# Ledger of designs, part 9: peptides against a protein of PDB entry 6UG1

Target 1, 304 residues: chain A of PDB entry 6UG1
Amino acid sequence: SNEERKRRKYFHMLYLVCLMVHGFIRNEWINSKRLSRKLSNLVPEKVFELLHPQKDEELPLRSTRKLLDGLKKCMELWQKHWKITKKYDNVGLYMRTWKEIEMSANNKRKFKTLKRSDFLRAVSKGHGDPDISVQGFVAMLRACNVNARLIMSCQPPDFTNMKIDTSLNGNNAYKDMVKYPIFWCEVWDKFSKKWITVDPVNLKTIEQVRLHSKLAPKGVACCERNMLRYVIAYDRKYGCRDVTRRYAQWMNSKVRKRRITKDDFGEKWFRKVITALHHRKRTKIDDYEDQYFFQRDESEGIPD
Target 2, 301 residues: chain A of PDB entry 6UG1 as posed
Amino acid sequence: SNEERKRRKYFHMLYLVCLMVHGFIRNEWINSKRLSRKLSNLVPEKVFELLHPQKDEELPLRSTRKLLDGLKKCMELWQKHWKITKKYDNEGLYMRTWKEIEMSANNKRKFKTLKRSDFLRAVSKGHGDPDISVQGFVAMLRACNVNARLIMSCQPPDFTNMKIDTSLNAYKDMVKYPIFWCEVWDKFSKKWITVDPVNLKTIEQVRLHSKLAPKGVACCERNMLRYVIAYDRKYGCRDVTRRYAQWMNSKVRKRRITKDDFGEKWFRKVITALHHRKRTKIDDYEDQYFFRRDESEGIPD

## One batch from the design tools (peptide; made by RFdiffusion4, then SolubleMPNN)

Design b1_p8_8_s2 (from b1_p8_8, 4 letters changed)
Fold by OpenDDE base, seed 1:
Structure b1_p8_8_s2 (fold): chain B 304 residues (1-304), chain A 8 residues (1-8)
Amino acid sequence: as target 1 above (304 residues)
Amino acid sequence: SLEPPELE
């Protein structure tokens, strides 16, 4: 019905705000001075120097290569620190079906909200789910004075799915779900004027995204609980930016159709949510990023 | 105090 379409759109919007606020809160917890002092001690001086290379005026690419080597070594150090990767409780922050949402409303499921103290302890011990591990890795890079963003792929229920029963069948549902991350890192490369993508936990990869990312979910089974639609970046100064364009190969042709921003009302609403979560002034880094997104929109063209 | 470098 038209009413059910309106209800699902409204619930998608509410759920998206809750996810974006969750990302904001986790980004604040990452900025803990207590955590920073503990995590800086994990990075040897030689690795710190690689994270902060001098500018090579002859070939700026040499400086980028040093930064990439430093980030690789940080990823290896993080693997040594992280002792226990817990499975997610249920589906974690992956996408729920409409049926799972309706059933969850009836069941007073005690969502054990992780407290700030428990998060800081989990990161400090190296014991937690993959999301806590990625968030801790971002905290370690920030402790080393690296301009690292927390990236969150927000997974609100699909308001474009009008099926009554959306039950997902299959024994492999968890493996397919966790094949691609929900949280990752971006690091600013001041030499190339680009964001470097780092997945320290899931794919254990570093990439300089041009047209496509390895982190973008592929295949039906993986996309059931992980639809790339809202990739939100949280920086160390409490900036909040939509970076979906980086990771979406087909932003205009495919991804936009699954976003609330497909219509003018949804676009204006989503901009208000981003603005409410963006607590810093604009910088030249934002200008370089917006220029890159513009070039990516021109290169994709208008979908037929 | 290592002031976090400005996001220039």
Scores: peptide ipSAE 0.013, ipTM 0.511, DockQ to the pose 0.019
Fold by OpenDDE base, seed 4:
Structure b1_p8_8_s2 (fold): chain B 304 residues (1-304), chain A 8 residues (1-8)
Amino acid sequence: as target 1 above (304 residues)
Amino acid sequence: SLEPPELE
């Protein structure tokens, strides 16, 4: 019905705000001075120097290579720190079906919201789910004075799915779900004027995204609970930016159709949500990023 | 004092 379409759209919007606020709160928690002091001690001086290379005026790429090597070593150090990777409780923050949402509304299952103290303890001990691990990795990089962003791929329920039964079949649903991350890191490369993508936990990869990312879900089964639609970046200065364009090869042709921003009302609404979560002034880094997004929009073209 | 490098 038209009512069910309106209900699903509204619930998608509400759920998206809750996810984006969750990312914001986690981004505040990883700025903890107590955690920072503890995590900086995991990074040897020699690795810190690689994270902060001098600018090579002859070949800026040499400086980028040092930074990439420093980030690789940080991922190795992080894996040594991280003792216990817990499975997600149910689906974690991956996309729920409409049926699962309806069933969960009937079941007063209190989301066991992890408290700030418990999060800081989990990161400090190296015990938690993959999301806590990624968030802790971002905290470690920030403790080393790296301009690291927390990235969140927000997974609100698919308001474009009008099927009554949206049950997902299959024993491998968890493996397919966790094949791609919903949290990762970006690091500013001041030499190339680009964001470096870092997945320290799931794919254990560093990439300089040009046209496509390895972190973008591929295949039907993986996309059932992880649809790349809202990739939100949270920086150390409480900036909040939509970075979906980096990771979406087909932003205009495919991704936009599945976003609330497909219409002017949704675009204006989503911009208000971003603005409400963006607590810093614009910087030249934002200009370089917007220029990159523009070039990516031109390169994709208008879908025929 | 490790001043946080300016966001260039």
Scores: peptide ipSAE 0.013, ipTM 0.519, DockQ to the pose 0.017
Fold by OpenDDE base, seed 2:
Parts: C-alpha cells; sequence; structure tokens
Structure b1_p8_8_s2 (fold): chain B 304 residues (1-304), chain A 8 residues (1-8)
C-alpha cells in the first residue's frame, strides 16, 4: 500500500538518525583522554616518525609513502593488541530486513547498550567486536596526533524493498554479512591533499580511493545486509560529513535511488541531520574533499 | 600534552 511505503520511508529515516547518532557518540568516546594515553604507548617512536614525515619538497610522494608505511605498521601493532574479536550479537549494525524489524518489535529483547566504561575497557584490553576494534584503532591514531576519521556505513532498512516477507535465506548469511566492514578509518594525507582509507580489522587494507574502494560491498549476498548508501565520516573535532561519493562508483545511477536524498525533501532533511551532527567550522580539508567529490560526480555523469 | 594540531 501507499501507507506501508510511507511507513517504511519514515522508519528508514528514524533508523538512519539513530545510526548516525550512534556513530557520533562512538566518535566522542574514542576521543577519551584516558584511552588516548593508553593507546599512544602502543606506538613506538620510529612508527610515530613515519606517521609524521617531513614534507619532501622534491617528491611529496615520498612523504605519502612514509605515512602509508606508518599506517601499515600501526595496523600490525593493532593486530598484536587485539586479542579477542567477538562475533556480533545477531547482525550488529548491519541491515535488518523488515520482517526482522517487526519480529524484534514483538520480542522485547533489550539490546544491551554498551556503556562508555565498558567500551573503554574493551578497547584497552583488546576484547570486542570488529566495530569496537576499528573505533579503537581510530583512537590509537588520534592518540598519535594523526588526523583520523571514524567512518560508518549506515545500514537503515531498505525502504525501496516493498516485499511483505523480506526474510533472507539461511546458512552463509553471517560470513557474507561480515565480508565487508561497517566501520573503518580515513587518514588525511596533507601531502597529496586526500583522504587515505584504512580498514585495520576486516580486509586489513590501506587504499587511496580513486574511482572505487575495496570496502564497497560486491555480490548479491554481501549486499543483502550491507548496502553502501550512507557513509558518514566523524572527525576528531566532531565534524560530520557524508563521504558516500568516495566509496560509491555509481552514486548517481545506483546509490542515489536507494537513499532518502533521491528527492528534494529527503535531501533537505538529510542535510539538516548532517548539520545537526557537524560541530566544527569548515576547513581547507573540506574544500579539497568537496572538490574531489565534484570531480567524481562530473566523471560519473548524469545517468541517462 | 600533545595538542592535536589544528585542522588546517
Amino acid sequence: as target 1 above (304 residues)
Amino acid sequence: SLEPPELE
């Protein structure tokens, strides 16, 4: 019905706000001074120097290479720190079906909300789910004065799916779900004027995204619970930015159709949500990023 | 206290 379409659209919007607020809260928690002091001790001086290379005036690419090597070593140090990767409770923050939402509304299963104290303890011990691990890695980089963003791929239920039963078929669902991350890191490269993408936990990869990312879900089974639609960046100064354009190869042709921002009302609403979560002034880094997104939009073109 | 450098 038209009513069910409206209901699913509104529920998608509400769920998206809850996810974006969750990302904001986790971004605040990883700025903990107590956590920062503990995590800085994991990074040797030689690795810190690689994270903060001098500007090579002859070849700025040499400075970027040192930064990349520093980030690689940080991923190795983080893997040594992280002792226990817990499975997600159910589907974690991956996308639920409409049936699962309806069934979960009937089942008053109190989601045990992780408290700030428990999060800080989990990161400090290296015991937690992959999301806590990524968030802790961002905290470690921030403890080393690296301009690291927490990235969250928000997975609200698909309001474009109008099927009554949206149950996903059985066995491999968890493996396919966790094949691609929901949380990752970006690091500002001041030399190339670009964000470096870092997945320290899942794919264990560092990339300089040009046209596509390795972190973008591929294949039907992986996309059932992880649709790249709302990739939100949270910086150390409480900036909040939509960075979906970086990771979406087909933003205009495919991704936009599955976003609330497909219409002017949704665009204006989503911009208000971003603005409400953006607690810093604009910087030159935002100008370089917006220029990159513009060039990526022009290069994709308008879908015919 | 390593002040996080300003986001230039």
Scores: peptide ipSAE 0.013, ipTM 0.511, DockQ to the pose 0.019
Fold by OpenDDE base, seed 3:
Structure b1_p8_8_s2 (fold): chain B 304 residues (1-304), chain A 8 residues (1-8)
Amino acid sequence: as target 1 above (304 residues)
Amino acid sequence: SLEPPELE
């Protein structure tokens, strides 16, 4: 019905705000001064120097290579720190079906929201789910004075799916779900004027995204619970930015059709949510990023 | 106190 279509859009919007606020709160928690002091001790001086290379005036790429080597060594140090990767409770922050939402509304199962104290303990001990591990890695880089963003791929229910039964086949569902991350890191490269993508936990990869990312979900089974639509960046100064354009190869042709921003009402609403979560002034880094997004929109062209 | 470099 038209009513069910309106209900699913409204519930998608509400769920998206809850996810974006969750990312904001986790980004505040990883700025903990107590956690920062503990995590800085995991990084030896030689690795700190690689994270802060001098500018090579002859070949700026040499400075970027040092930063990339420093980030690789930080990933190796993080793997040594992290002792226990817990499975997600149910589907974690991956996409729920409409049937699972209806069933969960009837079952008053309080989401066991992890307290700030329990999160800080989990990161400090190296015991937690993959999301806590990525968030802790961002905290370690920030403790080393690196401009590291927490990235969240927000997975609200698909309001474009109008099927009544949206049950997923159970057997491989968890392996396919966790094949691609929900949280990752970006690091500012001041030499190339670009964000470096870092997945320290899932794919254990570092990339400079040009046209597509390895972190973008591929294949039907992986996309059932992880649909790239809302990739939100949270920086150390409480900036909040939509960075979906970086990771979406087909933003205009495919991704936009699955976003609330497909119409003017949804675009204006989503901009208000971003503005409410953005607590810093604009910087030259935002100008370089917006220029990169513009060039990516021009290079994709208009969908046929 | 390592002041975080300004977002320049």
Scores: peptide ipSAE 0.013, ipTM 0.514, DockQ to the pose 0.018

Design b1_p8_8_s3 (from b1_p8_8, 3 letters changed)
Fold by OpenDDE base, seed 3:
Structure b1_p8_8_s3 (fold): chain B 304 residues (1-304), chain A 8 residues (1-8)
Amino acid sequence: as target 1 above (304 residues)
Amino acid sequence: DLEPPELE
């Protein structure tokens, strides 16, 4: 019905705000001074120097290569620190079906929300789910004065799915779900004027995204609980930016159709949510990023 | 001007 379409759109918007606020709160917890002092001790001086290379005036690419090597060594150090990767409780922050949402509304299951103290303890011990592990890795890089962002792929229920039953019957449902991350890291490369993508936990990869990312979910089974639609970046200065354009190869042809921003009302609403979560002034880094997004929109073209 | 220093 038209009423059910309106209900699913409204619930998608509400759920998206809750996810974006969750990312904002986790980004604040990452900035803990107590955690920073503990995590800086995991990084030896030789690795710190690789994270802060001098500018090579002859070949700026040499400086980028040092930074990439420093980030690789930080991933290795992080794997040594992290002792226990817990499975998610149910589906974690992956996408729920409309049937699961209906059943959860009837079952008053108190979500055990992780407290700030429990999060800081989990990161310090190296015991937690993959999301806590990625968030702790971002905290370690920030403790080393690296301009690292927390990235969150927000997974609100699909308001474009109008099926009555949306149950998922897959035998490997958990393996397919966790094949691609929900949280990752970006690091600013001041030499190339670009963001470097880092997944320290799931795919254990570093990439300089050009046209597509390895972190973008592929295949029907993986996309059931992980649809790339809202990739939100949270920086160390409490900036909040939509970076979906970096990771979406087909932003205009495919991704926009699945976003609330497909219409003018949804675009204006989503801009208000981003503005409410953005707590810093604009910088030259934002100008370079917006220029990159513009070039990516021109290169994709308008879908016929 | 709290431009976060471009960490040169």
Scores: peptide ipSAE 0.016, ipTM 0.550, DockQ to the pose 0.019
Fold by OpenDDE base, seed 5:
Structure b1_p8_8_s3 (fold): chain B 304 residues (1-304), chain A 8 residues (1-8)
Amino acid sequence: as target 1 above (304 residues)
Amino acid sequence: DLEPPELE
């Protein structure tokens, strides 16, 4: 019905705000001074120097290569620190079906909310789910004065799915769900004026995204619980930015159709949510990023 | 105008 379409759109919007606020709160928690002091001790001086290379005036690419090597070594150090990767409780922050939402509304399951103290302890011990691990990695980079931002792929229920039964085909293994991350890191490269993508936990990869990312879900089974639609960046100064354009090859043709921003009302609403979560002034880094997004929109073109 | 230190 038209009513069910309106209900699903509204519930998608509410769920998206809750996810974006969750990302904001986790981003605040990883700024803990107590955690920063503990995590800085994991990074040797030689690795710190690679994270802060001098500018090579002849070939800025040499400085970028040092930064990339420093980030690789930080991933290796993080793997040594992290002792226990817990499975997600149920589906974690991956996308739920409408049927699972309805069943969960009927079952007053007390979700055990992780407290800030428990999170800081989990990161400090190296014991937690993959999301806690990624968030802790971002905290370690920030403890080393690196401009690292937390990235969250927000997975609200698909309001474009109007099927009554939204049950997944029963064989959607936990392995297919977790094949691609929900959280990752970006690091600012001041030499190339670009964001570097870092997945320290899942794919254990570093990339300089040009047209497509390795972190973008591929294949039907992987996309059932992980649809790239709302990739939100949270920086150390409490900036909040939509960076979906970086990771979406087909933003205009495919991704936009599954976003709330497909219409003017949804665009204006989503901009208000971003603005409410953005607690810093604009910087030249934002200008370089917006220029890159503009060039990506022009190069994709308008879908025929 | 103290430009807030760029997030380097």
Scores: peptide ipSAE 0.015, ipTM 0.549, DockQ to the pose 0.020
Fold by OpenDDE base, seed 4:
Structure b1_p8_8_s3 (fold): chain B 304 residues (1-304), chain A 8 residues (1-8)
Amino acid sequence: as target 1 above (304 residues)
Amino acid sequence: DLEPPELE
């Protein structure tokens, strides 16, 4: 019905705001001075120096290579720190079906919201789910004065799916779900004027994304609970930016159709949500990023 | 030209 379409759209919007606020709160928590002091001690001086290379005036790429090596070593240090990777309770922050939402509304299942103190303890001990691990990795990089962003792929229920039963059948549903991350890191490369993508936990990869990322879900089964639609970046200064364009190869042709921003109302609404979560002034880094997004939009073209 | 220090 038209009513069910409206209901799903509004529920998607509400759920998206809740996810984006969750990312904002986690981004505040990883700025903890107590956690920072503890995590900085995990990084040896030689690795810190690689994270902060001098600018090579002859070949800026040499400085980028040092930074990439430093980030690789940080990922290795993080794996040594992280003792226990817990499975997600149910589906974590992966996409729920409409049926699962309806069933969860009937079941007064108190979401056990992890408290800030428990989060800081989990990161500090190296015990938690993959999301906590990624968030802790971002905290470690920030403790080393690296301009590291927390990235969140927000997974609100698919308001474009009008099927009554949206149950997912499959024995490997969890493996397919966790094949691609929901949280990752980006690091600013001041030498190349680009964001470096870092997945320290799931794929254990470092990328300089040009046209596509390995972090973008591929295949039907993986996309059922992880649809790349809203990739939100949270920086150390409480900036909030939509970085979906980086990770979406087909933003215009495919991704837009599944976003609330497919219409003018949704675009204006989503911009208000981003603005409400963006607590810093614009910087030259934002200009370089917007220029990159513009070039990516031109290169994709308008779908025929 | 003193490029303003990039906010590290």
Scores: peptide ipSAE 0.014, ipTM 0.502, DockQ to the pose 0.015
Fold by OpenDDE base, seed 2:
Structure b1_p8_8_s3 (fold): chain B 304 residues (1-304), chain A 8 residues (1-8)
Amino acid sequence: as target 1 above (304 residues)
Amino acid sequence: DLEPPELE
């Protein structure tokens, strides 16, 4: 019905806000001074020097290469720190079906909300789910004075799916679900004036995204619970930015159709949500990022 | 206008 379409759209919007607020809260928690002091001790001086290379005036690419090597070594150090990777409870923050939402509304299963103290203890011990691990990695980089963003791929239920039964029939549902991350890191490269993408936990990869990312879900089974639609960046100064354009190869042709921002009302609403979560002034880094997004929109073109 | 320091 038209009513069910409206209900699913509104529920998607509400769920998206809850996810974006969750990312904001986790971004605040990883700024903990107590956690920072503990995590900085994991990074030896030689690795810290690689994270903060001098500008090579002859070849700025040499400075970027040092930063990339420092980030690789930080991933290796993080793997040594992280002792226990817990499975997600059910689907974690991956996308739920409409049926699962309805069943969960009927079953008052108390979602055990992780408290700040429990999160800080989990990161500090190296015991937690992959999301806690990524968030802790961002905290370690920030503890080393690296301009690291927490990235969250927000997975609200698909309001474009109008099927009554949206159950997923796959035996490998968990493996396919966790094949691609929901949380990752970006690091500012001051030499190339670009964000470096870092997945320290899932794919264990570092990339300089040009046209496509390795973190973008591929294949039907992986996309059932992980649709790249809302990639939100949270910086150390409580900036909040939509960075979906970086990771979406087909933003205009495919991704936009699955976003609330497909219409002017949704665009204006989503901008209000971003603005409410953006607690810093604009910087030159935002200008370079917006220029990159503009060039990516021009290069994709308008879908015919 | 003090440009907010680049988060170096």
Scores: peptide ipSAE 0.015, ipTM 0.561, DockQ to the pose 0.020

Design b1_p8_8_s4 (from b1_p8_8, 4 letters changed)
Fold by OpenDDE base, seed 1:
Structure b1_p8_8_s4 (fold): chain B 304 residues (1-304), chain A 8 residues (1-8)
Amino acid sequence: as target 1 above (304 residues)
Amino acid sequence: WLEPPELK
């Protein structure tokens, strides 16, 4: 019905706000001064120097190469720190089906919300789920004075799916779900004027995204619980930005059709949510990023 | 105290 379509759209919007607020809260928690002091001790001086290379005026690419090597060594150090990767309880922050949402509304299952103190302890010990591990890695880079963003791929239920039963019957449903991350890191490269993508936990990869990312879900089974639609970046100064354009190869042709921003009302609403979560002034980094997104929109074109 | 580099 038209009413059920409106209900699913509204529930998607509410769920998206809750996810974006969750990302904002986790981004505050990883700014903990107590955590920062502990995590800085994991990075030896030689690795710190690689994270902060001098500008090579002859070949700026040499400075980028040092930064990339420093980030690789930080990933290796992080793997040594992280002792226990817990499985997610149920589906974690991956996408729920409409049936799972309806069943969860009837069952008052106490969501055990992790407290700030328990999160800081988990990161400090190296014991937690993959999301806590990525968030801790971002905290370690920030402790080393690196301009690192927490990235969250927000997975609200698909309001474009009007099927009554949306049950997922896959035998490998958990493996397919966790094949691609929900959280990752971006690091600002001041030499190339670009964001470097870092997945320290799942794919254990560093990339300079041009047209597509390795972190973008591929294949039907992986996309069932992980649809790339809302990739939100949280910086150390409480900036909040939509960076979906970086990771979406087909933003205009495919991704927009699955976003609330497919209509003017949804675009205006989503812009208000981003603005409410953005607690810093604009910088030249935002100008370079917006220029890159513009060039990516022109290069994709408008779908016929 | 290393001042957190400005987001420049």
Scores: peptide ipSAE 0.005, ipTM 0.454, DockQ to the pose 0.018
Fold by OpenDDE base, seed 2:
Structure b1_p8_8_s4 (fold): chain B 304 residues (1-304), chain A 8 residues (1-8)
Amino acid sequence: as target 1 above (304 residues)
Amino acid sequence: WLEPPELK
């Protein structure tokens, strides 16, 4: 019905705001001075120096290479720190079906909301789910004075799915769900004027995204619970930015159709949500990023 | 401890 379409669109919007606020709160928690002091001690001086290379005036790429090596070593140090990776409770922050949402509304499953104190303890001990691990990695980089963003791929239920029964066809194994991350890191490369993508936990990869990312879900089974639609970046100064364009190869042709921003009302609404979560002034880094997104929109073209 | 560089 038209009513069910409106209900699903509204619930998608509400769920998206809750996810974006969750990302914001986690981004505040990883700025903990107590956590920062503990995590900085995990990074030796030689690795800190690689994270902060001098500008090579002859070949800026040499400085980028040092930064990339420093980030690789930080991932290795993080793996040594992290003792226990817990499975998610049910599907974690991966996408739920409409049927799962309806069933969950009836079942007062007390989501054990992780308190800030428990989060800080989990990160400090190296014991938690993959999201806590990524968030802790971002905290470690920030403790080393790196301009690291927390990235969140927000997975609200698919409002474009109008099936009554939205049960997944088959045992989508937990493995297919967690094949791609929901949280990752970006690091600003001041030499190349680009964001470096870092997945320290899942794919254990560092990439300089040009046209596509390794973190973009591929295949039907993976996309059922992880649909790349809303990739939100949270910086150390409480900036909030939509960075979906970086990770979406087909933003205009495919991704936009699955976003609330497919219409002018949804675009204006989503912009208000971003603005409400964006607690800093614009910087030259935002200008370079917007220029990159513009070039990516031009290179994709407008779908016919 | 170096202060976090400003987002310039």
Scores: peptide ipSAE 0.006, ipTM 0.451, DockQ to the pose 0.019
Fold by OpenDDE base, seed 3:
Order: C-alpha cells, then sequence, then structure tokens
Structure b1_p8_8_s4 (fold): chain B 304 residues (1-304), chain A 8 residues (1-8)
C-alpha cells in the first residue's frame, strides 16, 4: 500500500538518524584523554616516526610509503593488543529485515546499551566486538597525532523493499553478514592530498581507493545485511561528512536509488542531519575531498 | 586569500 511505503520511508529516516547519532557519540568517546594516554604507549617511537615522515621534496611518494608502512605496523600492534573478539549480539548494527523490526517492536527487548565507562574499559583491555575494536584503533592513531577519522556504513532497513516477509534464508547468514565491515578508519595523507582507507579488524587491509574499495560488499548473501548506502566520516574535530562516493563504484546508477536522497525532499532532509552533526569549520582537506568526489561523479557519468 | 587550514 501507499501507507506502508510512507511508514517504511519514515522508519528508515528515523533509524538512519539513530545510527548517525550513535557514530557521533562513539567518535566523541574515542577522543577520551585517558584512553589516548593508554593507547599511545602501544606505539613505539620508530613506528611514530613512520606515521610522521618528513616531506620528501624530490619524491612525495616516499613520504606516503613511510606513512603506509607506519599504518601497517599500527595494524599489527593492534592485533597484538586485541585479545578477545566477541560475536555481535544478534546482528549488531548490520541491516535488519522489516519482519525483524516488527517482531522487535512487539518484544520489549532492552538492547544492552554499552556505557562510556564500559566502552573505554573494553578498548583498554582489548575485549569487545569488531566495531569496538575498529573504534579503539582510530583512538590509538589519534593518540599518535594522526588525522584519523571513524567511518561508519549506516545500515537502516531498506525502504525500497516492499515485500511483506523479508526473512533471510541461509545457513551461513552470520558468516556472510560479517564478511565486510560496518566500521573502518580513514587516515589523511598530507603528501598525496588523499584519504587512505584502513580496515584493521575485518579484512586487515590498507588501500588508496581510486574507483572501487575492497570494503564494498559483493555478492547477494553479503549485501542482504550490508548495503553500501550511507558511509559517514567522523573526524577528531567532530566533523561529519558523507563519504559514500569514495566507496560506491555506481553511486548514480545504483546507490542513489536506495538512499533517502533520491528525491529533493530527502536530499534537503539528509543535508540538515549532516549539518546538525558537523561541529567544525570547513578546511582545505574538505576542498580536496569535494574535488575528488566531483571527478568521481563526472567519471561515472549519468546513467542512461 | 588565506588557504583554508588543514585539520591537524
Amino acid sequence: as target 1 above (304 residues)
Amino acid sequence: WLEPPELK
């Protein structure tokens, strides 16, 4: 019905705001001065020097290579720190079906909200789910004065799915769900004027995204609970930016059709949400990023 | 024109 379409669109919008606010709160928690002092001690001086290379005036790429090597060593140090990776409770922050949402509305399941103190303890001990681990890795890089941002792939329910029953069939549903991350890191490369993508936990990869990312979900089963639609970046200075264009190969042809921003009302609404979560002034880094997104839109073209 | 500051 038209009413069910309106209901699903509204619930998608509400759920998206809740996810984006969750990312904002986690980004504030990882800025903890107490946590920063503890995590800086995990990084030896030689690795800190690689994270802060001098500019090579002859070949700026040599400086980028040092930074990449420093980030690789930080990922290895983080694996040594992290002792226990817990499974998600149910599906964590992966996408729920409409049936699961309806059933959860009837069942007053108190989601166990992790308190700030418990989060800081979990990161400090190296005991938690993969999302806590990634968030802690971003905190460690920030403790080393690296311009690292927290990335969140927001998974609101699919308002374009009008099926009554949206139950997922499959023996490997959890394995396929966790194949790709929901949270990762980006690091600013001041030499190449680009963001470096770092997944320290799931795929354990570092990439310089050009046209496609390894973190973008591939295959039907993996896309059931992880649809790349809203990739939000939270920086150390409480900036909030939509970075979906980096990770979406087919932003205009495929991704936009599944976003609230497919219409002018949704675009204006989503821009208000981003603006409300963006607590810093514009920087030259934002200009370089917007130029990159523009070039990516031109290179994709408008779908016929 | 002052270059927009980088996030340090």
Scores: peptide ipSAE 0.006, ipTM 0.455, DockQ to the pose 0.020
Fold by OpenDDE base, seed 4:
Structure b1_p8_8_s4 (fold): chain B 304 residues (1-304), chain A 8 residues (1-8)
Amino acid sequence: as target 1 above (304 residues)
Amino acid sequence: WLEPPELK
């Protein structure tokens, strides 16, 4: 019905705000001064120097290579720190079906909301789910004075799915769900004027994304619980930015059709949500990023 | 201590 379409759209919007606020809160928690002091001690001086290379005026790429090597060593140090990767409870923050949402509304499942103290303890001990691990890695980089963003791929239920039964085929193994991350890191490269993508936990990869990312879900089974639609970046100064364009090869032709921003009302609403979560002034880094997004929109072309 | 490059 038209009513069910409106209900699913509204619930998608509400769920998206809750996810974006969750990312914001986690981004505040990883700015903990107590956690920062503890995590800085995991990074030797030689690795800190690689994270802060001098500018090579002849070949800026040499400075970028040092930064990339420093980030690789930080991933290795993080793996040594992280002792226990817990499985997600149920589907974690991966996308739920409408049926799962309806059944969960009937069952007052108390989501055990992790408290700030428990999060800080989990990161500090190296015990938690993959999301806590990524968030802790961002905290370690920030403790080393690196301009690291927390990235969140928000997975609200698909409001474009109007099927009555939205049950997934039972073969969608936990392995297919977790094949691609929901949380990752970006690091500002001041030499190339670009964001470097870092997945320290899932794929254990570092990328300089040009046209596509390895972090973008591929294949039907992987996309059922992880649809790339809302990739939100949270920086150390409480900036909030939509960075979906970086990771979406087909933003205009495919991804936009699955976003609330497919219509003018949804675009205006989503901009208000971003603005409410964006607690810093604009910077030249935002200008370089917006220029990159513009070039990516031009290079995709207008879908016929 | 290298000052954090200002996000200018």
Scores: peptide ipSAE 0.000, ipTM 0.458, DockQ to the pose 0.017

